Peptides against a protein of PDB entry 6UG1. Designs and how they scored, part 151

Target 1, 304 residues: chain A of PDB entry 6UG1
Amino acid sequence: SNEERKRRKYFHMLYLVCLMVHGFIRNEWINSKRLSRKLSNLVPEKVFELLHPQKDEELPLRSTRKLLDGLKKCMELWQKHWKITKKYDNVGLYMRTWKEIEMSANNKRKFKTLKRSDFLRAVSKGHGDPDISVQGFVAMLRACNVNARLIMSCQPPDFTNMKIDTSLNGNNAYKDMVKYPIFWCEVWDKFSKKWITVDPVNLKTIEQVRLHSKLAPKGVACCERNMLRYVIAYDRKYGCRDVTRRYAQWMNSKVRKRRITKDDFGEKWFRKVITALHHRKRTKIDDYEDQYFFQRDESEGIPD
Target 2, 301 residues: chain A of PDB entry 6UG1 as posed
Amino acid sequence: SNEERKRRKYFHMLYLVCLMVHGFIRNEWINSKRLSRKLSNLVPEKVFELLHPQKDEELPLRSTRKLLDGLKKCMELWQKHWKITKKYDNEGLYMRTWKEIEMSANNKRKFKTLKRSDFLRAVSKGHGDPDISVQGFVAMLRACNVNARLIMSCQPPDFTNMKIDTSLNAYKDMVKYPIFWCEVWDKFSKKWITVDPVNLKTIEQVRLHSKLAPKGVACCERNMLRYVIAYDRKYGCRDVTRRYAQWMNSKVRKRRITKDDFGEKWFRKVITALHHRKRTKIDDYEDQYFFRRDESEGIPD

## One batch from the design tools (peptide; made by RFdiffusion4, then SolubleMPNN)

Design b2_p22_3_s1 (from b2_p22_3, 10 letters changed)
Fold by OpenDDE base, seed 2:
Structure b2_p22_3_s1 (fold): chain B 304 residues (1-304), chain A 22 residues (1-22)
Amino acid sequence: as target 1 above (304 residues)
Amino acid sequence: MLEELEKKLKELLEEFKKYLFS
């Protein structure tokens, strides 16, 4: 019905806001001074120097290469620190079906929310789920004075899916679900004026995204619980930005159709949500990023 | 910070609810 379509659209927006707030809260917890002091000790001086290379005036690419090497070594150090990767208790922050949402609403199970103290302990011990691990990695880079963002691929229920029963068959579903991350890192490269993408936990990859990312889910099974729609960046100064354009090859043709921003009201509303989560002044880094997004929109062209 | 954010987000959710169910 039209009513069920409206209901699913509203619930999608409510769920999206809750996910975006979760990302904001985790980003605040990452900024813990106590955690920063502990995590800085994981990074040797030689690795710190690679994270902060001098500008090579002849070949700026040499400085970027040093930064990339430093980030690679930080990923290796992080793997040594991280002792226990827990499975998600259910689907974590991956996309739920409408049936799962309905069943969860009927099930008054008090889920124990992870407290800030428990999160900080988990990161410090190296014990937790992949999301906690990524968040801790961002904290370690920030402890080394690296301009690292927490990235979250928000997975609200698909309001474009009007099927009544959307139950997913369980057994292979977990492997396909966790094939691509929900959380990752971006690092500002001051030499190339670009964000470097870092997945320290899942794919264990560093990339300089131009047209497509390895982190973008591919294949039907992987997209059932991980649809690239809302990739939100949280920086060390409590900035919040929609960076979906970086990771979406087909933003205009495919991704936009599955976003609340498909219509003008949804676009205006979503901009207000981003603005409410954005707690810093604009910087030249934002200008370079917006220029990159503009070029990506022009290069995609108009969908046929 | 969080309380003010929660207020703003509740207002935005209500704005959208009004739009959808108007």
Scores: peptide ipSAE 0.329, ipTM 0.872, DockQ to the pose 0.945
Fold by OpenDDE base, seed 1:
Structure b2_p22_3_s1 (fold): chain B 304 residues (1-304), chain A 22 residues (1-22)
Amino acid sequence: as target 1 above (304 residues)
Amino acid sequence: MLEELEKKLKELLEEFKKYLFS
């Protein structure tokens, strides 16, 4: 019905706001001064120097290469620190079906909300789920004065799916779900004027995204619980930005149709949500990023 | 900060509710 379509859109928006607030809160927690002091000790001086290369005036690319090597070594150090990777409880922050939402409303399962103190202890000990691990990695880079963002791929229920029963019955459903991350890192390269994508936990990859990202879900089974629609960046200064354009090859033709921003009201509303979560002034980094997004929109073209 | 953010987000949710169910 039209009413059910409206209900699903509203619930999608409510869920999206809750996810974006969750990302904001986790981004605040990883700015903990106590955690920062502890995590900085994991990074030896030689790796710190690679994270902060001098500008090579002859070949700026050499400075980017040093930064990339420093980030690689930080991923290796992080793997040594992280002792226990817990599985997600149920689906974690991956996309739920409408049926799962309806069933969960009837079953008041006490979700054990992880408190700030428990999070900081988990990161400090290297014990937790993959999301906590990624968030801790961002905290470690920030502790080394690296301009690292927490990235969250928000997975609200698909309001474009009007099917009543989407039973995801596969034995491999968990493996397919976790094949691609929900959280990752971006690092600002001051030499190339670009964000470097870092997945320290899942794919264990560093990427300079041009047109395609390895972190973008591919294949039907993976996209059932991880649909790239809302990739939100949280920086160390409490900036909040939509960076979906970086990771979406087909933003205009495919991704937009699955977003609330497909209509003008939804676009304006979503901008207000981003603005409410954005607590810093604009910088030249935002200008370079917006220019890159503009060039990506032009290169994709307008879908027919 | 969080309380003010929660207030703003509730207002935005009500704005969207009015739009959908108007």
Scores: peptide ipSAE 0.307, ipTM 0.861, DockQ to the pose 0.925
Fold by OpenDDE base, seed 5:
Structure b2_p22_3_s1 (fold): chain B 304 residues (1-304), chain A 22 residues (1-22)
Amino acid sequence: as target 1 above (304 residues)
Amino acid sequence: MLEELEKKLKELLEEFKKYLFS
C-alpha cells in the first residue's frame, strides 16, 4: 500500500539517523586521551617517521609511498595487538530485513548497549567484534597524529523493498554478510591531496580509490545485508561528510535510486542531518574532496 | 553537545514525518 511505503520510508530514515549517531558517538569515543596514550605506544618510532614523511620536492610520490608503507606496518602492528575477534551478535550493524525488524519489535529483547568504558577496555585489550577493531585502529592512527577518518557504511532497511516476506535463505548468509566491511578507515595524503582507503580488519587492504573500491560489495548475496548507499566519514575534529561518491561506481544510475536523496525533499533533509552532525569549519581538504566528487559525477555521466 | 544534537535530530525526524504523512 501507499501507507506501508510511507511507513518503510520513515522507518528507514529513523534507522539511518540512529546509525549515523552511533558512528558519531564511536568517533567521539576513539578520541579518548587515555586510549590515545595507550595506543601510541604500539607504534615504534621508525613507523611513526613513515607516517610523517618529509615532503619530497623532487618526487612527491616518494612521500606518499612512505605513508603507504607506514600504514601497512600499522595494519601489521594492529593484527598483533588484536587477540580476539568476536562474531557479530546476530547481524550486527548489517542490513536487517523488514521481517526481522517486525519480529524484533515483538521480541522485547533488551539489547545490551556497549558502554564507553567497555569499548575503551575492549580496544585496549584487543578483544571485540570487527567494528570495534576498525574503530580502535583509527584511534591508534589518531594517537600518532595521522589525519584518519572513521568510515561507516550505514545499512538502514531497504525502503525500496516492498515485499512482505524478506526472509533471506541460505546456509552461507553470515559468510556472505561479513565478506565486506561496514566500518573502515580513510587517511589524508597531504602530498597527493587525496584520501587513502584502509581496511585493516576484513580485507586487510590499502587502496587509493580512483573509479572503484575493493570495499564495494559485489554479488547478490553480499548485497542482501550490505548495500552501499550511505558511506559516512567522521574525522578527528568531529567533521561529518557523505563520501558515498568515492565508493559508488554507479552513484547516479544505481545508488541514488536506493537513497532517501532520490527526491529533492529527501536530499535537502539529508543535508540537514549531515550538517547537524558536522561540528567543524570547512577546510581546503574538503575543497579537494568535493572537487574529486565533482569529477567523478561528470565522468559517470547522466544515466540513460 | 549530545543533548543538543539529539534535540536537533528529533526535530528533523518530525519534519520528515510531517512531509511523509501530510
Scores: peptide ipSAE 0.331, ipTM 0.871, DockQ to the pose 0.921
Fold by OpenDDE base, seed 4:
Structure b2_p22_3_s1 (fold): chain B 304 residues (1-304), chain A 22 residues (1-22)
Amino acid sequence: as target 1 above (304 residues)
Amino acid sequence: MLEELEKKLKELLEEFKKYLFS
């Protein structure tokens, strides 16, 4: 019905806010000074120097290469630190079906919220789910004074899916679900004036995204619980930005149709949510990023 | 404005917690 469509849109909006606030809270927790001191000790001086290369005036690309090598070594150090990767309870922060949401509401399951103290202990011991591991990696880079962002791919239920029963087949569903990450890292390259994408846990990859990312889910089975729609960046200064344009090859033609921002009301509402979560002034980094997004929108063109 | 929006986001979060976990 039209009413059910409205209900699903509203619930999608609420769910999206909850996910975005979760990302904000985790971003605050990883700014812990106690955690920072502990994680900085994992990075030897030689790796710290690679993370902070001098500007090569002849060839700025040499400085970027040093930073990339430093980030690769940080990923290797992080793998040595991380002892136990726990499976997600159920689907974690991956996309739930409408049926799973309705059943969860009926079953009054006490969601055991992870406390800040438990999170900091988990990161410090290297014991937790992949999301905690990525968040801890961002904390380690921040402890080394790297301008690292926590990236979250928010997975609210698909309000464009009007099917009543979306029973997903059980066993293969978990492998397909976790094939692509929900959380990753971005690092500012001051030499190239670009964000570097880092997945330290899942794909264990570093990329300089031009037109497409390896982190963008591909294939029907993977997209059932992980749809690239809302990629939110949280920086060390409590900035919050929509960076979906970086990771979406087809933002205008495909991704926009699956977002609440497809209509003017949804766009205005979503801008208010971003503004609420954005607790810093604009910087030249934001100008370079917005210019990059503009060029990407022009290069995609208007969908016919 | 930010405080009002934080309040509104908290209200939306509590309503959502009730809706997801009631």
Scores: peptide ipSAE 0.183, ipTM 0.789, DockQ to the pose 0.113

Design b2_p22_3_s2 (from b2_p22_3, 10 letters changed)
Fold by OpenDDE base, seed 1:
Structure b2_p22_3_s2 (fold): chain B 304 residues (1-304), chain A 22 residues (1-22)
Amino acid sequence: as target 1 above (304 residues)
Amino acid sequence: MREELEKKLKELLEEFKKYLFS
């Protein structure tokens, strides 16, 4: 019905706000001074120097290469620190079906909400789910004075799916679900004026995204619980930005149709949500990023 | 900061509820 379409759209937006606030709160916890002091000790001086290369005036690319090598070594150090990767409880922050939402509304499942103290302990010990691990990695880079963002791929229920029952096939569902991350890192390269993508936990990859990312879900089974729609960046200064354009090859033709921003009202509403979560002034880094997004929109073209 | 954020988020949800169910 038209009413059910409105209900699903409303619930999608409510769920999206809750996810974006969750990302904001986790980003605040990452900025813990106590955690920063502990995690800085994981990074040797030689690796710290690679994270902070001098500008090579002859070949700026050499400075970017040093930064990339430093980030690779940080990823290796993080793997040594992280002792226990816990499975997600149920589907974690991956996308739920409408049926799962309806069934969960009836079951008052006591979600054990992870407290800040428990999070800080988990990161410090290297024990937790993949999301906590990525968040801890961002905290380690920030402890080394690296301009690292927490990235969250928000997975609200698909309001464009009007089917009642999408029975997800049970056995391979978890492997397909976790094939691509929900959380990752971006690092500002001051030499190339670009964000470097870092997945320290899932794919264990470092990318300089041009047209597409390895972190973008591919294949029907993976996209059932992980649809690239809302990739939100949280920086160390409590900036909040939509960076979906970086990771979406087909933003205009495919991704936009599955976003609340497909209509003018939804776009204005979503902009208000971003603004409410954005607590810093604009910088030249935002200008370079917006220019890159503009060039990506022009290069994709207007969908016919 | 949190209370102000919660207030802004509540206002956004109410605005949207009004838009969808008007």
Scores: peptide ipSAE 0.165, ipTM 0.801, DockQ to the pose 0.936
Fold by OpenDDE base, seed 2:
Structure b2_p22_3_s2 (fold): chain B 304 residues (1-304), chain A 22 residues (1-22)
Amino acid sequence: as target 1 above (304 residues)
Amino acid sequence: MREELEKKLKELLEEFKKYLFS
């Protein structure tokens, strides 16, 4: 019905806001001074120097290569620190079906909300789910004075799916779900004026995204619980930005159709949500990023 | 900061609820 479409759109937006607020809160927690002091001790001086290369005036690419090597070594150090990767409870922050949402609303299950103290302890011990691990990695880079963002791929229920029963059947559902991350890192490269993408936990990859990301879900089974729609960046100064354009090859043709920003009202509303979560002044880094997004929109063209 | 954010987010949700169900 038209009413059910409106209802699903409303719940999608409610979930999206809750997920974006969750990302904001986790970004606040990883700015803990106590955690920063502890995590800085994991990074040897030689690795710190690679994270902070001098500008090579002859070949700026040499400085970027040093930064990339430093980030690779930080991933290796992080793997040594992280002792226990727990499975997600149920589906974690991956996308729920409409049926799962209805069943969860009926089940008064006391969701054990992870407290700030428990999160800081988990990161400090190296015990937790992949999301906690990524968030801790961002905290370690920030402890080394690296301009690292927490990235969250927000997975609200699909309001474009009008099927009554959306139950997912299959023994491999968890493996397919966790094939691609929900959380990752971006690091500002001051030499190339670009964000470097870092997945320290899932794919264990570093990439300089031009047109395509390895972190973009591919295949039907993987996309059931992980649809690239809302990739939100949280920086160390409490900036909040939509960076979906970086990771979406087909933003205009495919991704936009599954976003609340499909219509003008949804676009205006979503901009208000971003603005409410954005707690810093604009910087030259934002200008370079917006220029990159503009170039990516022009390069995609108008969908046929 | 948190309380003000929660207020703004509630207002945004109510604004959207009004739009969808108007």
Scores: peptide ipSAE 0.164, ipTM 0.801, DockQ to the pose 0.895; fails the geometry check
Fold by OpenDDE base, seed 3:
Structure b2_p22_3_s2 (fold): chain B 304 residues (1-304), chain A 22 residues (1-22)
Amino acid sequence: as target 1 above (304 residues)
Amino acid sequence: MREELEKKLKELLEEFKKYLFS
């Protein structure tokens, strides 16, 4: 019905705001001074020097290569620190079906909310789910004075799916779900004027995204619970930015159709949400990023 | 800060609710 379409659109928006606020809160927690002091001790001086290379005036690429090597070594150090990767409870922050949402509304399932103290302990011990691990990795890089962002792929229910039964069957569903991450890291490369993408936990990869990311879900089974629609970046200064354009090859032709921002009202509303979560002044880094997004929009063209 | 953010987010949700169900 038209009413059910409106209900699903509203619930999508409510869920999206809750996810974006969750990302903001986790970004605040990883700025803990107590955690920072502990995590800085995991990084030897030689690795710290690689994270902070001098600018090579002849070939800036040499400085970028040192930074990339430092980030690789940080991923290795993080893997040694992280002792226990827990499975997600149910589907974690991956996308729920409409049927699962309806069933959960009837079942007063007490979601165990992780407290800040428990999060800080989990990161310090190296025990937790993949999301906690990624968030801890971002905290370690920030402890080393690296300009690292927490990235969150927000997975609200698909309001474009009007099927009555959206139940997903069985055992292989978890493996397909966790094939691609929900949280990752970006690091600012001051030499190339670009964000470097770092997945320290899932794919264990570092990439300089041009047109395509390895972190973008591919295949029907993986996209059922992980649909690239709202990739939100949270920086160390409490900036909040939509960075979906980086990771979406087909932003205009495919991704936009599944976002609330497909219409002018939804775009204006979503901008208000971003603005409410953005707690810093604009910087030259934002200018370089916006220029990159503009070039990516021009290169994709207008969908036919 | 949190209370102000919560207020702004509630206002945004109510604005959107009015738009969808008007």
Scores: peptide ipSAE 0.146, ipTM 0.791, DockQ to the pose 0.945
Fold by OpenDDE base, seed 4:
Structure b2_p22_3_s2 (fold): chain B 304 residues (1-304), chain A 22 residues (1-22)
Amino acid sequence: as target 1 above (304 residues)
Amino acid sequence: MREELEKKLKELLEEFKKYLFS
């Protein structure tokens, strides 16, 4: 019905806001001075120097290569720090079906919200789920004065799916779900004027995204609980930006159709949400990023 | 900051509720 379409659109937006606020709160928690002091001690001086290379005036790419090597070593150090990777409780922050949402609404299951103190302890000990691990990695890079973003792929329920029963059957559902991350890192490369993508936990990869990312879910089974639609960046200065364009090859032709921003009202509403979560002034880094997104939009063209 | 965010988010949800169910 038209009413059910409206209801699903509303629940999608409510859920999206809750996810984006969750990302904001986690980004605040990883800025903890107490945590920063502990995590800085994990990074040797030689690795710190690689994270802060001098500008090579002859070949700026050499400076980028040093930064990439520093980030690789930081991923190795982080893996040594992280002792216990817990499985997600149920589906974690991956996409729920409409049936799962309805059943969860009827069941007064108190969502066990992790307290700030418990989060900081988990990161400090290296004990937690993959999301806590990625968030802790971003905290370690920030402790080393690296301009690192927390990236969150927000997974609200699919309002374009009008099927009543969306039950996902299969023993491999968890493996397919966790094949691609929900949280990762971006690091600003001041030499190339680009964001470097870092997945320290899941794929254990560093990439300079041009057209395609390895972190973009591929295949039907993986996309059932992880659809790339809302990739939100949270910086160390409490900036909030939509960076979906970086990771979406087909933003205009495919991704936009599954976003609330497909219509003018949804676009305006989503901009208000981003603005409410954005607590810093614009910088020249934002200008370079917007220019890159513009070029990516032009290069995709108008979908035929 | 949190209370202001909660207020802004509540306002956004109410604005949207009015738009969808009007």
Scores: peptide ipSAE 0.144, ipTM 0.791, DockQ to the pose 0.931

